# Peptides against a protein of PDB entry 4J2C: the designs that were tried, part 75

Target 1, 107 residues: chain A of PDB entry 4J2C
Amino acid sequence: MEDPFFVVKGEVQKAVNTAQGLFQRWTELLQDPSTATREEIDWTTNELRNNLRSIEWDLEDLDETISIVEANPRKFNLDATELSIRKAFITSTRQVVRDMKDQMSTS

## One batch from the design tools (peptide; made by RFdiffusion4, then SolubleMPNN)

Design b2_p22_7_s3 (from b2_p22_7, 12 letters changed)
Fold by OpenDDE base, seed 2:
Structure b2_p22_7_s3 (fold): chain B 107 residues (1-107), chain A 22 residues (1-22)
Amino acid sequence: as target 1 above (107 residues)
Amino acid sequence: SSLERYYSLLNERVERAKEKEE
């Protein structure tokens, strides 16, 4: 049957895209205050933070699944290539989230 | 949630794996 990891991966990818869109809007609102309402800024900021937090939570759980798989390779039957892809996804996604968070904290 | 679905699908294997590791 289908590996549920891909379902979660897909959802994380969608969440990242959503967060990036919110981040772009957040940046635009802060760059031109004359075109922004405080309500939209607050809403966008909160939505962005919530999305990022959700992604981080998902990545934490995905990372745990990696540990489980590595501890029990015969039970999950994942080859080294697939495992590397999963690890790379988690690592790169964490970096994307971190970059957005860093920019938000310095604004 | 997607994670809930993930764990639901893997519950049996995950629990067995954890039990073995303990």
Scores: peptide ipSAE 0.410, ipTM 0.774, DockQ to the pose 0.053
Fold by OpenDDE base, seed 3:
Structure b2_p22_7_s3 (fold): chain B 107 residues (1-107), chain A 22 residues (1-22)
Amino acid sequence: as target 1 above (107 residues)
Amino acid sequence: SSLERYYSLLNERVERAKEKEE
């Protein structure tokens, strides 16, 4: 029986990779307008935003699971190291998302 | 219960993940 946290973590990681690819393309399109169509810019922008929103939503729920575990440690029997790893994942992923969002907002 | 809340937060995503792999 797999812990669903890791399943969602994996999906978030995949979404982050997708977002990073979209972000890279988004950057390329804006840096070289001669090779960019408005349609691709719009599509890339929308896909990127949607992906980032999805990640943020997943992170909120993952964060809540940590709160549940911390409030009921005996029921889940997770050690401090594992909880730390989960927290670090959420924090670092939020930072990655924030970095992309910040760059999009300034463009 | 805390366990029910824990799984309810994640189960939908787990099911979606399974569907994507199919």
Scores: peptide ipSAE 0.460, ipTM 0.853, DockQ to the pose 0.644
Fold by OpenDDE base, seed 1:
Structure b2_p22_7_s3 (fold): chain B 107 residues (1-107), chain A 22 residues (1-22)
Amino acid sequence: as target 1 above (107 residues)
Amino acid sequence: SSLERYYSLLNERVERAKEKEE
């Protein structure tokens, strides 16, 4: 049976890609109002926010799994390299989300 | 148990992911 961490990681990665696409469109719509409708702006903004919230929720739970593993290393017997990769994924993904949120709040 | 808590955190998402791929 595959470790469920990787399934959720994959879903987060897909959500990040979707969010980045939405963010790009959001930026384009705001930069060129002639190509934008209020409906598309609202839809894009809402979808983007929802995706970002979903990602953040998943990252919180993924982060908690790290804590559980670190507190019980012999029960899980995860390779140190794998654990580092998981931590790096969470950290880098949080940064990506934060960057998008920061730009949205300043626009 | 720690194992139970670990899987409980992720199982719902795993099931949703499987449903989306069907």
Scores: peptide ipSAE 0.459, ipTM 0.851, DockQ to the pose 0.645
Fold by OpenDDE base, seed 5:
Structure b2_p22_7_s3 (fold): chain B 107 residues (1-107), chain A 22 residues (1-22)
Amino acid sequence: as target 1 above (107 residues)
Amino acid sequence: SSLERYYSLLNERVERAKEKEE
């Protein structure tokens, strides 16, 4: 079977795409209040926050797997390139989430 | 073991992912 890391990675990627869509709508709603209802704003905001929290939780688990692999290299047959890609994914995804969260907190 | 811990961290999400695809 496939390494479960990639399964979770895929789920995180899907969640990021969903979050970005929600974030776009969130910005649109706040940019023009005349086109927005409080209900839609609240729904979008909550969905976005929940999605971001889900991503962050997954990233924590993924990050811990990195630590486990690095602490036990003989038990895992991951080359340096693959491990680097995994780390880069976590780092870049955290940045994407942070950017959205920062914009939400300042609005 | 490290292997058990590794999979335990991810198994729940794996199962949920399978459910979504089914």
Scores: peptide ipSAE 0.455, ipTM 0.849, DockQ to the pose 0.629

Design b2_p22_7_s4 (from b2_p22_7, 13 letters changed)
Fold by OpenDDE base, seed 4:
Structure b2_p22_7_s4 (fold): chain B 107 residues (1-107), chain A 22 residues (1-22)
Amino acid sequence: as target 1 above (107 residues)
Amino acid sequence: SALDEYYEKLNRIVERRKEKEA
């Protein structure tokens, strides 16, 4: 069976891009109240939070796949380089999500 | 098995993403 990790990685990255777009709009709305309605602020905030929460769920599953591979190295054809790439993706994506969440929580 | 769990978790992500895109 083909390893779907690279497909999943792409889908999660797309989700991050979408969240970043929502975050940008969220920031704009809060920075210029004259162009913002309560309805749009609430909608954007909710969509953003839902997206971030969903990404975090994906990252948890991805992180668990890493644990499975590391616990069963002879069952998988992943070398150290590939495993490092996967770990780096999860770590960096978590940081991106965390940065957005931190800014939202302090606003 | 380890392989079953591995693919299950990845497929779970795929399905969640498909649902959101639909």
Scores: peptide ipSAE 0.662, ipTM 0.932, DockQ to the pose 0.793
Fold by OpenDDE base, seed 2:
Structure b2_p22_7_s4 (fold): chain B 107 residues (1-107), chain A 22 residues (1-22)
Amino acid sequence: as target 1 above (107 residues)
Amino acid sequence: SALDEYYEKLNRIVERRKEKEA
């Protein structure tokens, strides 16, 4: 049976890309208020926050899958390299989300 | 089982993403 992790990874990465797009727009709107409406600012802010929260939820589930694999190594055909790649993806993605959240909290 | 739980968690993510894209 195929491991759906790669599909999930792609979906989460897509979500991150979407969040980054929203974050960029959010930054632009706040940088030049003359070209921004309050409605768009509020919408973008809320959409971005919801998106980031959703990604964090995904990362939590992914972390749990790692724990399951590590607790049952014989049931999963994963070598140390693949496991490291998965962990690195989660860690780096969490950092990307954190960076955006930090910038939003300071603005 | 561990496998069932594993797939359930991953599928949960997929379903959430599909719902958001719809």
Scores: peptide ipSAE 0.663, ipTM 0.932, DockQ to the pose 0.793
Fold by OpenDDE base, seed 3:
Structure b2_p22_7_s4 (fold): chain B 107 residues (1-107), chain A 22 residues (1-22)
Amino acid sequence: as target 1 above (107 residues)
Amino acid sequence: SALDEYYEKLNRIVERRKEKEA
């Protein structure tokens, strides 16, 4: 049976890509108000926030899976390299989300 | 079991993502 982490990684990455697209639009709308309606600003802002929160939820679940694996190494037989890759994905994704959130909080 | 919990958590993420895409 295939380890679903591979699928999850792809799905979460897709979500991040979507968020990055929304973030780009968000920045464009704020940089040129003449091309922006309040409705689009509000929609983009809300969609982006919801997307980011959802990704953060996924990352929490992923962290829990890491804990399960580390607590049961014999059951999963994941080597240190694989675990490092998984942890790195979570860490880097969290950073990407944090960067967007930080920019939103200052605008 | 630990294995069941592991799959449950990962599958939950997949299902959430697929629901959002729909």
Scores: peptide ipSAE 0.664, ipTM 0.932, DockQ to the pose 0.793
Fold by OpenDDE base, seed 5:
Structure b2_p22_7_s4 (fold): chain B 107 residues (1-107), chain A 22 residues (1-22)
Amino acid sequence: as target 1 above (107 residues)
Amino acid sequence: SALDEYYEKLNRIVERRKEKEA
């Protein structure tokens, strides 16, 4: 039985990819107003924001799993390397989300 | 327990993702 974290990691990565696709469309819509309707801009913006917030929620839960593992090391067979990978995933994913949010907030 | 809490949090994420993908 594989650790559910790996499944979650894959799902969150998929969500990030989806968000990045929405972000790309969002950027395209704002770059050329002649190809964009306000309705599509609003939909894309809202969908993207919701997607990002959902990912952030996932990351919070993932962070809590890290805390649980660190507080109960004897109950989990995770070495330092694996734990570092998990932490790095959370950190890097937060950065990706933050970068998109920052660009959205300035537009 | 710690294990139960761990799985609950991960499963919560899985369920949220499944709902969005459905």
Scores: peptide ipSAE 0.661, ipTM 0.932, DockQ to the pose 0.779

Design b2_p22_8_s1 (from b2_p22_8, 15 letters changed)
Fold by OpenDDE base, seed 5:
Structure b2_p22_8_s1 (fold): chain B 107 residues (1-107), chain A 22 residues (1-22)
Amino acid sequence: as target 1 above (107 residues)
Amino acid sequence: SEEEERKRREELRKELRKFYYE
């Protein structure tokens, strides 16, 4: 079996792009109420929150795989560079999600 | 569809578990 890490990583990246688009629309709707309906605001808010939760769930699964690899290095035979890239992706993506969540909680 | 995407993600999570926990 091929390592499915990169496939899940790709799905997370797509979800991040979707969330960023929703976040932009969310900010626009709140900045100009005259162009916004309550229905669109509610829809955008809910979709954004759902997307962010989905990303966080996948990141937890990916993070767990890192722990497994580090506990069993001979089984997976991944070099330090590969592990560093995987860790960096999880860390940076969590930061992106956190930034959006922080802005939503203060609005 | 959203349902299809959810199902796809669930399948990917299963594949992760198979590869790393097996």
Scores: peptide ipSAE 0.510, ipTM 0.871, DockQ to the pose 0.798
Fold by OpenDDE base, seed 4:
Structure b2_p22_8_s1 (fold): chain B 107 residues (1-107), chain A 22 residues (1-22)
Amino acid sequence: as target 1 above (107 residues)
Amino acid sequence: SEEEERKRREELRKELRKFYYE
């Protein structure tokens, strides 16, 4: 079986791109309410939150794999460089999500 | 669609579990 980590990573990256687009639209709608219907605001908000939750869910799964690899290094035979890349991806992506969530909660 | 996306994510999670836990 091939390691599915990179596949999930790719899906998370796609979700981040989608969320960033929705976040941009969300900010635009709130900055000028006259250009938006309540339906679009609600739709955008819900889609954004759903995407962010999906990302967080996948990141938890990916983060758990890191713990498993570190507990069983010989089973997976990952070098330090690859493990660092995986950890960095999770850390940086969580920060991106956190930044969007923080802005949404303070608006 | 949302349903297709949900199914895709579910399948990927299953693959992760199979690879790392089994």
Scores: peptide ipSAE 0.510, ipTM 0.870, DockQ to the pose 0.808; fails the geometry check
Fold by OpenDDE base, seed 3:
Structure b2_p22_8_s1 (fold): chain B 107 residues (1-107), chain A 22 residues (1-22)
Amino acid sequence: as target 1 above (107 residues)
Amino acid sequence: SEEEERKRREELRKELRKFYYE
C-alpha cells in the first residue's frame, strides 16, 4: 500500500487555495458594502468557515501520522528530511489558516 | 458536488487510518 500522506497533503493544498479565494472575496465584500449583498456575505463566510474547518481536520490527521511514525520508526522507515518536510507543511499551513481565522474573528 | 467531495475526503481519511493506525 502506498503512503497516502502526499495525497492528503495535495488535497489540503487545494483546499487552502480555495479558502484563500473565498477569504479574498470575503474581504472585498466587507470593504465595499455598496457592491455586496448580505446573502453573498453570509454564503462566502459560511463556505470559508467550512473550508477552514475541513483543512484543520485534515491537518490534525496528518499531524497524528507524524506522531505514529516517530513512535514506530522502523515500521515506516521515513528519513529525517521527509519527516521535516511533512512537519513544515503542517506548521506553515496551520499558520495560513490561523491568519485567516484571526482576521475573521476580529472583523 | 460537495457530496462527492465529502465522500472523497472521507475515503482519504480512511486510507490514512488504514496505513498508519493498523
Scores: peptide ipSAE 0.508, ipTM 0.869, DockQ to the pose 0.830
Fold by OpenDDE base, seed 1:
Structure b2_p22_8_s1 (fold): chain B 107 residues (1-107), chain A 22 residues (1-22)
Amino acid sequence: as target 1 above (107 residues)
Amino acid sequence: SEEEERKRREELRKELRKFYYE
């Protein structure tokens, strides 16, 4: 069986890109109400929040796999570099999500 | 579609479980 980590990682990356696009639109809508409808604001907000929650859930799953690998090193035989890349991805992605959530919570 | 994406995501989660827990 092929390790699905990189596939999930790719899906998370796509979701992040989508969220960033939604976030940009969200900020634009709130910045200039004359170019926005309440319907679009609500839709964008909902889509963005849903996407962010999905990302966070996937990151938790990915993070758990790291714990499993570290607890069973012989079974998976991942080198330190690969493990570091996986950890860094989770850490940095969580920060990106957090930044968007922080801005949304204050608006 | 959104539904297909949801299903894809669920399948990927299943694959993760299969790979890392079995």
Scores: peptide ipSAE 0.512, ipTM 0.871, DockQ to the pose 0.854

Design b2_p22_8_s2 (from b2_p22_8, 15 letters changed)
Fold by OpenDDE base, seed 1:
Formats: structure tokens, C-alpha cells, sequence
Structure b2_p22_8_s2 (fold): chain B 107 residues (1-107), chain A 22 residues (1-22)
């Protein structure tokens, strides 16, 4: 069986791109009320929140795999560089999500 | 769209569990 980590990573990356698009629209709607309807604001906000939650869930799953690998190094025998890349991806992606959430909470 | 996405996500979660817990 192939290691599914990179596949999930790819799906998370797609979700991040989608979230960033939604976030951009969310920002535009709030910055220019003349172009914003309550319906679109609510829809965009809801979709963005749902997307961010999904990303956070996937990141938890990915983070768990790292813990498992580190607890069983001989079983998986992952290269240290690869493990670092995986950790960095989770850390950086969490920060991206956090930044969007922080801006949403302070709006 | 959302339904398909959630199904795919669940399938991937299953694969993660299968790979890392077996």
C-alpha cells in the first residue's frame, strides 16, 4: 500500500487555495458594502468557516501520522528530511489558517 | 460537490488509518 500522506497533503493544499479565494471575496464584501448582499456575505462566511474546519481536521490527522512514525521509526523508516518537510507543511498551513481566522474574528 | 468532497476526505482518512495503524 502506498503512503497516503502526500495525497492528503495535496487535498489540504487544494482546500487552502479554495479558502484563500473565499477569504479574498469575504474581505472584498466587507470592505465595500455597496457591492455586498447579506446573502453573499453569509454564504461566503459559512463556506470559508467550513473549509477552514476541514483543513484543521485534516491537519490533525496528518499530525497524528507524524506522531505514529516517530513512535515507530523502524516500522516506517522515513527519511529525516521527508519527516521535516511533513512537519513544516503542517506548521505553515496551521499558521495560514490561523491568520485567516484571526482576521475574521477581529472584523 | 460538497458531498463528493466529504466522501473523498473520508476515504483518505480511512487510508491513513489503514496505513499507519496496521
Amino acid sequence: as target 1 above (107 residues)
Amino acid sequence: MREEEERRREELRKKLREFYYN
Scores: peptide ipSAE 0.586, ipTM 0.905, DockQ to the pose 0.769
Fold by OpenDDE base, seed 3:
Structure b2_p22_8_s2 (fold): chain B 107 residues (1-107), chain A 22 residues (1-22)
Amino acid sequence: as target 1 above (107 residues)
Amino acid sequence: MREEEERRREELRKKLREFYYN
């Protein structure tokens, strides 16, 4: 069986790109109320929140795999570089999500 | 679209569990 980590990673990356697009639109709508409808604001907000939640869920699963690999290094035979890349992806992606959530919570 | 995406995510979660917990 092939390691599905990179597949999930790819899906998370796609979701992040989608979320960033939604976040940009969300920002634009809130900064120009005269051209924004409540319907679009609500839709964009809900879609963004749902997307961010999905990303966070995936990151939790990916983070758990790191713990499993570190507890069973001989079973998975991942080198330090690969493990570092996986950890860095989770850390950086969490930061991207956190930044968007922080801005949403302050609005 | 959202439902399809969620189905795909669930399938991938199952694959992760299968690979890493077995």
Scores: peptide ipSAE 0.587, ipTM 0.905, DockQ to the pose 0.775; fails the geometry check
Fold by OpenDDE base, seed 5:
Structure b2_p22_8_s2 (fold): chain B 107 residues (1-107), chain A 22 residues (1-22)
Amino acid sequence: as target 1 above (107 residues)
Amino acid sequence: MREEEERRREELRKKLREFYYN
């Protein structure tokens, strides 16, 4: 069996792109109330929150794999550089999600 | 779209569990 980490990573990246698009629309709707409907605002807000929750869930699963690899180095024999890249991806993606959530909570 | 996306995500979660816990 091939390591599925990179596949999940790719799906998370796609989900982030989707969330960023929804976030942009959310911002536009709030900045121009005259052209926005309550229905679209509610829909966009809900879809954005759902996407962010999904990303956070996937990141938790990916983070768990890091712990397993570090606890079993001989079993997985993962290159140190690759492990660093995996950790960096999780950290940076969590920051992107946090930034969007922070802006939503203050708007 | 959402149902298909969730199905794919769940399948990937299962693959992660299978690979890393076995």
Scores: peptide ipSAE 0.587, ipTM 0.905, DockQ to the pose 0.771; fails the geometry check
Fold by OpenDDE base, seed 4:
Structure b2_p22_8_s2 (fold): chain B 107 residues (1-107), chain A 22 residues (1-22)
Amino acid sequence: as target 1 above (107 residues)
Amino acid sequence: MREEEERRREELRKKLREFYYN
């Protein structure tokens, strides 16, 4: 069986890109109330939150795989470079999500 | 659309569990 980590990583990356686009639109709607409808604000907000939740869920799963690999190194045969790349992806992506969530909660 | 995406995500979660726990 092929390691599905990279596939999930790819889906997370797509979700991040989508979320960033939605976040940009969300910001635009807040900065220009005269052109913003309640329907679009609600839709954008909900879609953004849903995407962020999906990302966080996937990151939790990916993060758990790190612990499993570290506890069973011989089973997975991942070198230090690969493991570092995986950890860095999770850490940096969590930061991106956190930054968007923080801005949403303080706006 | 969202339901289809959720199904895909769920299948990927299953694959992760299958690969890393079995």
Scores: peptide ipSAE 0.589, ipTM 0.904, DockQ to the pose 0.790

Design b2_p22_8_s3 (from b2_p22_8, 14 letters changed)
Fold by OpenDDE base, seed 5:
Structure b2_p22_8_s3 (fold): chain B 107 residues (1-107), chain A 22 residues (1-22)
Amino acid sequence: as target 1 above (107 residues)
Amino acid sequence: MKEEEEEKRKELREKLRKFYYE
């Protein structure tokens, strides 16, 4: 069986891009209420929060796989560079999500 | 589309489980 990590990583990246688009629209709606309906504000807010929650769940699953690999290095035979890339992806993506959540909490 | 995407996520989570936990 082929390692599915990179496939999940790719889907998380797509979800992050979607969340960033929703976040941009959310910001625009709050900055100029004359261009927004309450329905669009509510929809955008809900979709954004749900998207961020889904990303966080997927990152937890990916992070758990790293712990398994590190506990069983001979079974998976991943080099240090590959593990570093995987860890960096999770760390940086969590930061991107946190930044959006922090900005939402101040509004 | 949303339902299809959720099903895809479930399939991928299952693949991760099979590869890393079995």
Scores: peptide ipSAE 0.589, ipTM 0.902, DockQ to the pose 0.806
Fold by OpenDDE base, seed 3:
Structure b2_p22_8_s3 (fold): chain B 107 residues (1-107), chain A 22 residues (1-22)
Amino acid sequence: as target 1 above (107 residues)
Amino acid sequence: MKEEEEEKRKELREKLRKFYYE
């Protein structure tokens, strides 16, 4: 069986791209109230929050797989470079999500 | 499309489970 990590990684990245688009729209709506409806703001906010929550859950699952690999190195036979790439993805993606959440919470 | 996407996510979570936890 092929390791599904990279497939999930790709889907998480797509979700991040979607969230970034929603975040951009959210920012635009709040910066120009004259052209924004409450309904669109609420919808965009809700979709964004739900998307971010889903990403966070997926990252937790991916992070757990790393812990499993590190606890069972002979079973998976992944080298340090591959593990570093996986860890870096989770760390950087969490930061991107955190940045959006921080901006939403301060608005 | 949201439902289809959620089902895809469930399938991927299941693949992770099968690969890493079994």
Scores: peptide ipSAE 0.589, ipTM 0.902, DockQ to the pose 0.814
Fold by OpenDDE base, seed 1:
Structure b2_p22_8_s3 (fold): chain B 107 residues (1-107), chain A 22 residues (1-22)
Amino acid sequence: as target 1 above (107 residues)
Amino acid sequence: MKEEEEEKRKELREKLRKFYYE
């Protein structure tokens, strides 16, 4: 069986790109209220929040796999470089999500 | 789109389970 981590990673990356698009639209709507309807603001906000929540859940799953690998190194035979790449992806992606969430909460 | 994406996520979660937990 092929390790599905990189496939999930790719899907999370796509989800982040989608969230960033929604976030950009969200900022545009709030920056120019004359062009924004409440309906679009609400829709965009909800879609963005849902996307971010899904990403966070997927990151938790990926993070757990790292713990499993670290607890069972012989079973998975991942080198330190690969493990570092996986950890870095989770850390950096969590930060990207957090930055969007922080801006949403303070706007 | 939404349902298809959710099904994909379910499949991937299952693959993770099978690969890492079994």
Scores: peptide ipSAE 0.589, ipTM 0.902, DockQ to the pose 0.827
Fold by OpenDDE base, seed 4:
Structure b2_p22_8_s3 (fold): chain B 107 residues (1-107), chain A 22 residues (1-22)
Amino acid sequence: as target 1 above (107 residues)
Amino acid sequence: MKEEEEEKRKELREKLRKFYYE
């Protein structure tokens, strides 16, 4: 069986891009209330929140795999460089999600 | 669209489980 980490990583990256698009639309809707419908605001808000939640869940799963690899280095035989890249991805992606959530909470 | 995405996500979670936990 091939290591599925990179596939999940790719899907998380796609989800982040989708969330960023939704976030941009969310900001636009709030900046021009006269042209925004309540329906689109609610839809965008809910879709964004759901997307962010899904990303956070997937990041938790990915983070767990790193812990497993570090606890069982002989079983998985990953080099330090790859492990660092995986960790960096999780850290940076969590920050991107947190930044969007923080902006939503202050609006 | 959403259902297909969720199914794919479910499959990927299962692959992670099989690869890392078994």
Scores: peptide ipSAE 0.588, ipTM 0.901, DockQ to the pose 0.838

Design b2_p22_8_s4 (from b2_p22_8, 15 letters changed)
Fold by OpenDDE base, seed 5:
Structure b2_p22_8_s4 (fold): chain B 107 residues (1-107), chain A 22 residues (1-22)
Amino acid sequence: as target 1 above (107 residues)
Amino acid sequence: SKEEEEKRRKELREKLRKFYYE
């Protein structure tokens, strides 16, 4: 069986791009109320929050796999470079999500 | 669709479980 980590990573990356698009629209709607309906604001806000929660959940699953690999290095035989890349992806993606959440909480 | 996307996500989560926990 092939390691599915990179496939899940790719799906998380796509979800982040979608969330960033929703975040941009959310910002635009709040900056210019004349172009916004309450319905679109509510829809965008809910979709954005749901996407962010899904990303966070997927990142937790990916992070757990790293712990398993580190506890069983001989079983998975991953080199240090690949493991570092996996960790960096989770760390940086969590930061991207956190930044969007922080901006939403102040508005 | 959203339904298809959620199905795919569930399948991928199951693959992670099988690969890393079995």
Scores: peptide ipSAE 0.584, ipTM 0.906, DockQ to the pose 0.817; fails the geometry check
Fold by OpenDDE base, seed 3:
Parts: structure tokens; sequence; C-alpha cells
Structure b2_p22_8_s4 (fold): chain B 107 residues (1-107), chain A 22 residues (1-22)
């Protein structure tokens, strides 16, 4: 069986891209109230929050797989470089999500 | 659709479970 980590990683990245698009729209709507409806603001906000929550959940799953690999190195036979790449993805993606959440919470 | 997307996510989570937890 092929390791599904990279597939999930790709899906998470797609979700991040979608969230970034929603975040951009969210920012635009709040910066120009004259062209924004409350309905669109609420919809965009809700979609964005749901998207971010899903990403965070997926990242937790991915993070757990790393812990499993580290606890069972011989079973999976992943080298340090591969593990580093996986960890870096989770760390950087969490930061991207955190940045969006921080901006939403302060608005 | 959102339903199809969620279904795909569930399938991927299941693949992770099968690969890493079994």
Amino acid sequence: as target 1 above (107 residues)
Amino acid sequence: SKEEEEKRRKELREKLRKFYYE
C-alpha cells in the first residue's frame, strides 16, 4: 500500500488555497461596506471558518501519523529528510491558518 | 459538491488510518 500522506498533504494544500481565497474576499467585503451585503459577509465568514477548522483537523491527523512513524521507525522506514519535510509542512501550514484566524479574531 | 468533497476527505482519513494504525 502506498503511503497516503502526500495525497492528504495535497488536499490540505488545496483547502488552504481555497481558504486564502475566501479570506481575501472576506477582507475586501469588510474594507468596502458600501459594496458588501451582510449575507455575503456572513456566508464568507462561515465558509472560511469551516474551511479552516477542516484544515486544522486534517493537520492533526497528519501530525499524529508523524508521531506513529517516529515511534515505529522500522515499520515505515522513512528517513530523516522525509520526516523533516512532513513536519515542515504541518508547521508552516498551521502558521498560515493561525495568521488568518488571528486577523479574523481581531476584526 | 460539498458532500462529495466531504466523502473524499473521509476516504482519505480512512486510508491514513489503515496505513498508519493497522
Scores: peptide ipSAE 0.584, ipTM 0.906, DockQ to the pose 0.803
Fold by OpenDDE base, seed 4:
Structure b2_p22_8_s4 (fold): chain B 107 residues (1-107), chain A 22 residues (1-22)
Amino acid sequence: as target 1 above (107 residues)
Amino acid sequence: SKEEEEKRRKELREKLRKFYYE
């Protein structure tokens, strides 16, 4: 069986891109209320929140795999460089999600 | 579709489980 980490990583990245698009639309709708319908605001807000929640869930799963690999290095035989890349992805992606959530909570 | 996306996501989570926990 091939390590599915990179596939999941790719799917998380796609979800982040989608969330960023939704976030941009969300900000636009709030910046010009006269042109925004309540329906689109609600839809965008809900889709964005759901997307962010899904990303956070997947990041938790990915983060757990890191812990498993570090606890069982001989079983998986990953080099330090690859492990660092995986950790960096999780850290940076969590920050991106947190930034969007923080802006939503202050609006 | 949303359904297809969720299905794929579920499959990927299962693959992670099988690879890392078994």
Scores: peptide ipSAE 0.584, ipTM 0.906, DockQ to the pose 0.837
Fold by OpenDDE base, seed 1:
Structure b2_p22_8_s4 (fold): chain B 107 residues (1-107), chain A 22 residues (1-22)
Amino acid sequence: as target 1 above (107 residues)
Amino acid sequence: SKEEEEKRRKELREKLRKFYYE
């Protein structure tokens, strides 16, 4: 069986790109109220929040796999570089999500 | 579609489970 981590990683990356698009639209709507309807603001906000929540859940799953690998190194035979890449992805992606969430909460 | 996305996510979660927990 092929390790599905990189596939899930790719899907999370796509989800982040989608969220960033929604976030950009969200900021545009709030920056120019004359072009924004309450309906679009609400829709965009909800879609963005839902996407971010899904990403966070997926990151938790990925993070758990890292713990499993570290607890069972012989079973998976991942080198330090591969493990570092996986950890870095989770850390950096969480930060990207956090930054969007922080801006949403303060706007 | 959202349905397809959820299906994909479910399949991937299952793959993770099978690979890492079994």
Scores: peptide ipSAE 0.587, ipTM 0.908, DockQ to the pose 0.828

